Peptides against a protein of PDB entry 4N78. Designs and how they scored, part 296

Target 1, 186 residues: chain A of PDB entry 4N78
Amino acid sequence: HFQVICRLLGYQGIAVVMEELLKVVKSLLQGTILQYVKTLMEVMPKICRLPRHEYGSPGILEFFHHQLKDIVEYAELKTVCFQNLREVGNAILFCLLIEQSLSLEEVCDLLHAAPFQNILPRVHVKEGERLDAKMKRLESKYAPLHLVPLIERLGTPQQIAIAREGDLLTKERLCCGLSMFEVILT
Target 2, 155 residues: chain B of PDB entry 4N78
Amino acid sequence: MAELQMLLEEEIPGGRRALFDSYTNLERVADYCENNYIQSADKQRALEETKAYTTQSLASVAYLINTLANNVLQMLDIQASQLRRMESSINHISQTVDIHKEKVARREIGILTTNKNTSRTHKIIAPANLERPVRYIRKPIDYTILDDIGHGVKW

## One batch from the design tools (peptide; made by RFdiffusion4, then SolubleMPNN)

Design b2_p28_5_s2 (from b2_p28_5, 13 letters changed)
Fold by OpenDDE base, seed 5:
Structure b2_p28_5_s2 (fold): chain B 186 residues (1-186), chain C 155 residues (1-155), chain A 28 residues (1-28)
Amino acid sequence: as target 1 above (186 residues)
Amino acid sequence: as target 2 above (155 residues)
Amino acid sequence: MTMEDIERALKETLERLEELLKLLEELE
């Protein structure tokens, strides 16, 4: 599903969705959640000491239940605050999954473009074969596919400019060094 | 452009008019040949003259058709070349616009990104001394330590 | 007169010329 969303929205659509999600998250955090947290802080017992271990686990639980009774009985906490936190969590997860899916698409694009951009995978060399010889053979094999040099040789100045820009855009991907998710966490 | 204009405005219309005039002239020649054959005492000579006029007329028409056809072909070639140039220009503009749109999109999403902190995973320098997993030697629990705590029935 | 009209007229003229040629051949 997320892959389909990424393909459908593209970079621009993803950016718009993420911006709106960030606005929503900000609104939830600064609005409703903050208000509930403030309320909770007001009702929080000022002194919460650890009960004596002699009371055992049940006694300790009852102690905390009693101290937190006002919080537990705050119905709006469960219905509204936790729901808002769930929404924030979902938004974060959505952003994460979108970024992951986008990264996969970008990697695929890079892999597909690689033969045309003189990016050759490191070949596994069997014992006794020279890596350099294999790489040279591969380079020779794919040399005719190098798009930018080909267009530079045969194309018009305008075509060359477009090819270079296209090549650059193909090489520059978010997955190479950028993270959207880190911005969201920040 | 000047050549195309000359073809469209002068040569092709002129060629068409010439063919039309030739048709009218051929009718006149045919009428002449028919009348000449009927009126001539020497029918063989009249026939030879008719053959000559027919050959000449066919040659002239063939020439006019060929000239007109070549002009039309030339016109079409020029137009085809113009269309190809226009197509190339449109494609160039389209590609330029697409690249621009992509750049804008990249900038927009880029604002939402930060550099991946390549946490240099500090090579957990495996402590050089792999402490040999201390073989868990099950030391037998010496239960004699408990002998003093319990009201065990001293037999 | 359209190009088609000219082509038709030329074809008719050619047919008439061919008929005349046949008649001439029959007279030989």
Scores: peptide ipSAE 0.020, ipTM 0.656, DockQ to the pose 0.004; fails the geometry check
Fold by OpenDDE base, seed 3:
Structure b2_p28_5_s2 (fold): chain B 186 residues (1-186), chain C 155 residues (1-155), chain A 28 residues (1-28)
Amino acid sequence: as target 1 above (186 residues)
Amino acid sequence: as target 2 above (155 residues)
Amino acid sequence: MTMEDIERALKETLERLEELLKLLEELE
């Protein structure tokens, strides 16, 4: 589903969706969640010490459950605050999954374009073979597929310009060094 | 453009008219040949004359058809060339627009990106001093403080 | 070649010419 969404929206659509999600998240955090958190902080026990590890995870959980029982049982927390937190969580997960899906698509595009852009993988060398010789042979094999040089030789000035710009746009992908998810978390 | 216009407005219509005129003339020639053969005492001579007229007529028609066909082909070639040029121009514009749109999109999404950094795992360190167990005293929480927040029911 | 053969040939030529004219009209 996320792959389809990425393909459908493209970069622009994804950007718009993410911007709107950020606005929603910001609104939720600065609005209702912040208000509830402030109020809860006022009613929180002033002293909540970490129980001894000897009680184990169940005992520790029971301890905190007992201390926070009245807060957890507050109906407004379940219906409003927790719901808003779920929405925030879902938004974050959505952004993560979109970025991952987009990254996969971009990687695929890069891989498909690589032979046409003189981007060759490192060849496995068997014993007794020279890496340089194999790489040269591979370069020679794919040399006719180099799109930009081919168009520079055979194309019009306009075609050359478009080919160069297209080549650059193909190479400069987000997956190469950029993260949207990190921005979302900030 | 001038050549195409000449073909469309003059040469091809002229060729069509010539063929039509040739059709009417051929009918007249046929009628003449038939009558000449019937009325002639020398049938062999009349036949030879008919053959000559037929040959000439066929040659004329063939010439007219060939000329018209060549003009039509030339017209089509010119039009095809024009269409190819137009297609090339449209494609160029389309590609330019697409590149521009892509650049805009890249800028927009770029605002939402930062450089990838390796995340450092944050380790939770337990406090070194074991605090004495404090007896928990349950204090009732006054939730009326939250009554002004959200869509809760005021009790 | 008989007179009938010539007439037939001329008739066929006329028919073909008519067909060509129709085709040209269809192209316009």
Scores: peptide ipSAE 0.016, ipTM 0.655, DockQ to the pose 0.005
Fold by OpenDDE base, seed 1:
Structure b2_p28_5_s2 (fold): chain B 186 residues (1-186), chain C 155 residues (1-155), chain A 28 residues (1-28)
Amino acid sequence: as target 1 above (186 residues)
Amino acid sequence: as target 2 above (155 residues)
Amino acid sequence: MTMEDIERALKETLERLEELLKLLEELE
């Protein structure tokens, strides 16, 4: 589903959706969630000491659960605050999954474009063969596919400009070093 | 452009008219040959004349058709070339617009990106001094403090 | 008379002329 969404929206659509999600998350965090957190902090037990480790993880969890039982059971927390937190969580997950899907699409595009951009994979060399000779042979084999040099030789000035710009846009992808998810977490 | 105009306005219409005139003339020649054959005392001579006119007429019509056909083909080739040039121009404009749109889109999404960073996860270290368990005394929470939150009603 | 009609008529005339030429050749 996320792959299809990425294909349908493209960079522009994804940007718009991400911006709107960030606005929603910001609104939720600075509004309702912040108010509940402040109120809850005021009603929190002033003295909450760590129980002995001897009780183990379950015992410690039960201890804290007991101390916070009245807060957790408050109806407004369950219906409003926790729902808002779920929405924030869903938004974060959505952003993560979109970025992952977009990265996969970009990688595929880069791989498909590679032969046309003089990007050749490292070839496995058998014993006794020179890597340089194999790479040179491979380069020579695919040289006619290099789009920009081909257009520079045969194309009009307008075609050359378009080819260069297209080549640059093809090479510059988010997956090469950029992360949207890191921005969302900030 | 001038060549195409000449073909469309002069050469092709002229060729069509010439072909039509040729048809009319052929009918006249046929009538003449028929009458000449009937009226002539020398049927062999009349036949030879008819043969000559027939050959000449066939050659002339063939020439006119060939000339007209070639002019039409030339016209079509010029038009096809013009269409290809127009198509190329439209494609270039379209590509330019698409590239521009893509650049704008990339700027927009780029604002939402940062460099990938490998953050080190900090291990939560247990406190060295385990505090003695304090006996839990249940104190009722005053929920009235939260009454104004979430309902949009400020009392 | 359309151009197509003229072309058809001319084609028919040419066919008739070819037939006449064949007949003339047979008479020689």
Scores: peptide ipSAE 0.019, ipTM 0.657, DockQ to the pose 0.004
Fold by OpenDDE base, seed 2:
Structure b2_p28_5_s2 (fold): chain B 186 residues (1-186), chain C 155 residues (1-155), chain A 28 residues (1-28)
Amino acid sequence: as target 1 above (186 residues)
Amino acid sequence: as target 2 above (155 residues)
Amino acid sequence: MTMEDIERALKETLERLEELLKLLEELE
């Protein structure tokens, strides 16, 4: 699903969606969640003594549950605050998954374009073979597929310009060094 | 452009007129040959004369048709070439627009990105939110109730 | 080649010319 979304929206669509999600998250965090957190901080017991260790984990849990019973039973906390937190969480996850999906698509595009852009993988060298010779052979094999040089030889100045720009756009991808998710986390 | 104009305005219309005139002349020649054959005492001579006129007429018509056809074909070739040039221009514009759109899109998404290896400290500017009163009623908790409730593992 | 053959050939040529003229008129 995320791959399809990435393909359909493209960079522009993804940007718009991400911006809107960020606005929503910001609104939720700075608005309702912040207010509830402030309220909870005000009503939180100032002194919570640790119960005796003899009560064990279940007893300790019950102790804290009892101390926080009124907070836990606060209806608005469950219905509004926790829901908003879920929405924020979902938004974050959505952003992460979109970025991952986009990165995969970009990598695929780069791989598909590579033979046409003189981007060759490092080849495995068998014993007794020279890496340089193998690479040269590979370069020679794919040389006819180099699009930009081909157009530079046969095309009009306008076609050459377009080809160069297209080549640049094909090479430059977000996955090469940029992250959206890091922006979301900050 | 000048060649196309000459073909459209002069050569092709001229060829059509010539062909029409040829048609009219052929009719006259046919009438002449028929009458000549009927009136001539020497039918063989009249027949040979008719053959000569027929051959000449056919040759002339064939030439006119060929010339006209070639001019029309040339006209079509020029027009086809013009269309191809226009198509190329349109494609160029389209590609330019697409590249531009892509650049804009990349700028837009780029604003939402940071370098993967660089942590940038973002200043969180919290807008002054109007505190909405959250109604919380705290009930007094009797903590002594818990004094007797222990799943205490007495070690 | 008889006189009838020549007459036929001339008639056919005339008919073809008329058709060509019509086609040219339609093309304009």
Scores: peptide ipSAE 0.017, ipTM 0.666, DockQ to the pose 0.004

Design b2_p28_6_s1 (from b2_p28_6, 15 letters changed)
Fold by OpenDDE base, seed 3:
Structure b2_p28_6_s1 (fold): chain B 186 residues (1-186), chain C 155 residues (1-155), chain A 28 residues (1-28)
Amino acid sequence: as target 1 above (186 residues)
Amino acid sequence: as target 2 above (155 residues)
Amino acid sequence: EKEELEKFIKEVKEKLDELHLFAQELLS
């Protein structure tokens, strides 16, 4: 589904969606969540020490339940605050999954373009074969497919310009060094 | 442009008219030959004359058709060439627009990106305090109590 | 000679008919 979304929206659509999601997340964080957090901080026990391990997991849980009774019983926390946190979490996950899907699409595009851009795969050299000779053969094999040099030779100046720009745009992908998700987390 | 215009406005219409006129003339020649053959005492001479006229008429029509056909073909070739040029121009514009749109899109999404920092995960240095492994008695934590809190994303 | 003429006339008529059809196709 996310791959389809990425294909449908493209870079422009993804950017718009991400921006809007960031606005929503910001609004949720600075609005409702912040208010609840402030309220929770007011009712938070001033001193909450870790109980001794001797109480076991149930005893520790009961201890914290008692200490946080007022917080747990705060009905609006469950219905509103947790829902908003869920929405924020979903938005973050959405952004992560979109970025991952986009990266996959970009990698596929790079792989498809590679033969036309003089990007050669690593050749597995069997023991005893010269890497240089294999690479040279591979270069010779794919040399006619190099699009930019081909167009530079046969095309009009306008076509050459477009080909160069297209080549650059094809090579420069987000997956090569940029992260969207890191920006979302800041 | 001038050549195409000449073909469309003068040569092809002129050729069509000439062909039509030739057809009318052929009918007249045929009538003449028939009448001449019937009226002539020398039927052999009339026959030879008819053959000559027929051959000449057919040759003239063939010439007119060939000329017209060549003009039409030339017209089509010129038009095809013009269409190819137009197509090339349209494609160039389209590609330019697409590249521009892509650049804009990349700028927009670029604002939402940062360089991949290899975040060195800070090694959580576990404090060396050898707390004695308290025998974890796995009491089954009834997680059903948490079922109401965590609407788990059903994947 | 009459047979030759008839054959010739027939051939000419056939060619004329072909030309007429072709002309009609070009004029359509």
Scores: peptide ipSAE 0.027, ipTM 0.649, DockQ to the pose 0.004
Fold by OpenDDE base, seed 5:
Parts: structure tokens; C-alpha cells; sequence
Structure b2_p28_6_s1 (fold): chain B 186 residues (1-186), chain C 155 residues (1-155), chain A 28 residues (1-28)
């Protein structure tokens, strides 16, 4: 699903969605969640000492239930605060999955474009074959597919300019060194 | 353009008129030959003359038709070439627009990106300079990173 | 001789008619 979304939205659509999600997350964090956190901090026991181990696990649990009784009984925490946290979590996950999906699409695009851009894979050399000879053969095999040099030779100045720009845009992808998710986490 | 105009305004209409006139002339020649044959004492000579005139007339008409046809074909070729040039221009504009749109889109998404932290340390490093347009770091694309992603074709 | 001439004239007329039709088609 995320791959389809990435394909449909493209860079522009993804940017718009991500920006809006960031706004939503920011609004939730700085607004409702912050207020609830402040309220929770006020009602939190100032001193919560570990009970003696002699009370055993059940006794310790009962102790903490008693200390946190007011928080546990705070109905709005379950209905509003946790819901908002879920929304934030979902937004973060969405962004992560979109970025991952986009990266996969970009990688696929790069791989598909590679033969046309003089990007050759590392050839696995069998024992006894010279790497250089095999690479030269591969280069020679794919040389006619190099789009930019071909257009530079046969095309108009305008076509050459477009081809160069297109080549650059094809090579420059986010997956090469950029992360959107890191921005979301900041 | 001048050649096309000459074809449309002069050569083709002129050829059509010439062809039309040739039919009128052929009819006259036919009438002449018929009358000449009837009136001539030497029927064999009259027949040979008729054959000669007929052959010449047919050759002339054939020439006119061929010339006209070639001019029409030339006209069509010129028009086809003009259409191809127009198509090329439209395609160029379309490609320019697409490239522009892509550049805009990349700028927009670029604002939402930061450099991937290569450091293994989970430190959430706050992106320092939010405001600087993420210059495409022309780092050589190490495609080896992609070898581990997906069904890598083991070459 | 007369029959040959008549045949020839007929053939020429037929070809002329064909050419005329073709010319008319080109003129249309």
C-alpha cells in the first residue's frame, strides 16, 4: 500500500502529506499532549520510594497502584491523551513507512536507469577470468545505451540540455543521503 | 514556406489547369485525326499520323499527371515535415515543463530532509541549520548500499 | 485497316476517359 501511495503522490504529493502530518503532530504534541503531561506531572507523587522487597511482587504492585491511583482513575487520560499519542505514533509510523517505500522506489529507478547512465554493476569474476577484460566487454556492450552521450552526438542543443538535466534528476535521489524521518523525529 | 506557397498557389493549380486544357486539346486532336482520316486519300498515312498524334498526346497527359502528382506529394511531404517540427516543439515544451515541475517537487521534499546520520549512535542529532536549502550533496551514489535491499540480482 | 483504327481509337478513348476520371479525382 505504501509503495502505491508513493507512486501516486510522487515527490510533491509526499512532501505535502509529510508537511501536513508534521503540522498535526506538532499541534498534538504542543497542545493537548503537553497539557496532559503537565497535569500528570502535577499529580505524580513527588516521592515514590521503592518499597521493601519483603512485601513481595504483589505487595509492590499494590503499593504502586495506590500511589498512582489518581492517575489511573483519570478518565481523560485513557480517552483523550492516549488517543492523541496513538495518532502521533501512527503519524510517525506512516512517515517511516512512506520514506522506506520511497527509498525502495528510488532504488528501483536508479537500477533501471543505470544501464543508460554508464553505471555498471560489479561483475562477478569466475576463477581464471580477468576482471578488466570482463568489465571492458561489459562497457562495450552497454556503450550504445548511454543516453546522454548519444543525445550529445545526435541531438539538438535543446535536447542535450534536457537530457543532461534529466540525467541529473535521475541520479539525484533522496535515498542517496537524505532522510525525512530524521526531520520528523526532531 | 516559400516552396509550399508556390506549390499551393502556383504549381498545383497551374498543373490542374494544364491538365484540364490538355483534355480539351486531346479532344480537338481526336476530332482532327478522325476528320483527316476520312478526308485523306492515303488512309495509311492518315492512320500513321493519327497514331503519332495520339501517342504524343498521351505522353503529354501522362507527363502532366506525373508532374502534378509529384507536386502534390511534395506538398504533403512539406506539410508532414511542418507537423513533425510542431510536434517536436510541443514535446520540448512539455519536457521543459515536466523538468520544472520535478525540480519544484524536489525542492519541496528537500526541505523535509536532512543528511542521513552515518554514525551508528542513536543520538537524535537535531538538524542544526533547518534554513539552508539542502544542497544536493553530490556524493557519488554508492549503489553497493542497494545490494542488500531487495532481490539483488547476483551477477 | 478500318477495324484496326476503330479498335485503336476505342482503346485511346478508353484510356483518355480513365485519365479524365483520374484527373477529376485529383481536381476534387
Amino acid sequence: as target 1 above (186 residues)
Amino acid sequence: as target 2 above (155 residues)
Amino acid sequence: EKEELEKFIKEVKEKLDELHLFAQELLS
Scores: peptide ipSAE 0.031, ipTM 0.646, DockQ to the pose 0.004
Fold by OpenDDE base, seed 1:
Structure b2_p28_6_s1 (fold): chain B 186 residues (1-186), chain C 155 residues (1-155), chain A 28 residues (1-28)
Amino acid sequence: as target 1 above (186 residues)
Amino acid sequence: as target 2 above (155 residues)
Amino acid sequence: EKEELEKFIKEVKEKLDELHLFAQELLS
């Protein structure tokens, strides 16, 4: 589903969706969630000692449950605050999955464009074969497919300009070193 | 442009008119030859004259048809070339617009990106002061109270 | 002589008809 969404929206659509999600997340965090957190901090026990690990997980859980009883019983926390936190969580997950899907699409585009851009894969060398000879043979095989040099030789100035710009846009992808998800986490 | 205009406005219409006129003339020639044959005392001479006129008339019509056909073909070739040039221009404009749109989109999404950084996992530092174990009386934990807490995102 | 004329007229008519058909195709 996320791959289809990425294909449908493209860079423009993804940017718009991400911007709107960031606005929503910011609004939730700075508004409702912040207010609830402040309220929760007021009702937090001033002194909360760590129980001994010897009491085991059940005993420790019961201890904290008792200390946080007022917080757990806060009705609005369960209904409103946790819902807002879920929305934030869903937004974060959505952004992550979109970025992953977009990265896959970009990698596929780069792989498809590679033969036309003089980007050759490293060939596995069998014993007794020279890597240089294989690479030269591969280069010679794909040399006629180099689009920009071909257009520079045969095309009009306008075609050359478009080819160069297209080549640059094809090479410069987000997956090469950029992350949207890291921005969302800041 | 001037050549195409000449073909469309002068040569082809002129050729069509000439062909139409030639047809009318052929009918007149036929009538003349028939009458000449009937009235002539020398039938052999009249026949040879008829053959000559017929051959000349057919050659003339064939020439007119050939000329007209060539002009039409030339017109079509010029028009095809013009269409190809227009197509090329439209494609160039379309590509320019697409590149521009892509650049705008790249800028917009680029604002939402940062360089990939391998964030080092923050070491959770355990608090140094293990406070003395307070004797806790274990009451049975009713886990049903937690059933409503943590509805995980159902995938 | 009459038979030769008739044959010639027939051949000419056939060629004229072919040319006319071609001309009509060009004029259409």
Scores: peptide ipSAE 0.030, ipTM 0.654, DockQ to the pose 0.004
Fold by OpenDDE base, seed 2:
Structure b2_p28_6_s1 (fold): chain B 186 residues (1-186), chain C 155 residues (1-155), chain A 28 residues (1-28)
Amino acid sequence: as target 1 above (186 residues)
Amino acid sequence: as target 2 above (155 residues)
Amino acid sequence: EKEELEKFIKEVKEKLDELHLFAQELLS
């Protein structure tokens, strides 16, 4: 689903969605969540001592349940605050999954374009074969597929310019060094 | 442009008129040949003259048709070439617009990105002090301590 | 001789008619 969304929206659509999600997250964090956190901090027990280990896990749980009873029973916390936190969490997850899907798509595009852009994979050399000789053979094999040099030789000046720009756009992808998710965490 | 205009406005219409005139002239020639054959005492000569006029007339019409056809073909070739040039121009504009749109889109999404922090793999500095493997001295678990708790059936 | 002339005239008329039709197609 996320792959389809990435293909459908493209860079522009993804940017718009991400910007809007960031606005929503910011609004939730600075508004409702912040207010609830402040309220919770006010009602939080100032001194919560660890109960004796002799009470066992059930007793310790009951102790904390009693100490936090007012917080746990706060109806608005369950219905509004936790819901908003879920929305924030979902937004973060959405952004992560979109970025991952986009990265996969970009990698695929790069791989598909590679033979046309003189980008050759590192070939595994078996013992006894010279890497340089294999690479030269590979270069020679794919040389006729190099699009920009071909157009530079046969094309009009306008076609050459477009080919160069297209080549650059194909090579420059977000997955090569950029992260959207890091911006979201900031 | 001048050549196409000349073909459209002068050569092709002129060729059409010439062909039409030739047709009317052929009718006159036919009438003349028929009358000449009927009135001539030397029918063989009249026949040869008719053959000559017919051949000349056919050659003339064939020439006019060929000229007209060639002019029409030339016109079509020029028009086809013009259309190809227009198509090329439109394609160029379209590609330029697409590239521009892509650049704008990339700038927009780029604002939402930061450089991937290559987590410097902190060289896990192996602590210099190889803690000597504490020889796990298997203390034999003396199970006799449990002898008092379980209703074990003494065999 | 008359029959040969008539045949020749007929052939010429047929060719002229074909040329005329072709001319009309070109004018169309």
Scores: peptide ipSAE 0.027, ipTM 0.656, DockQ to the pose 0.004

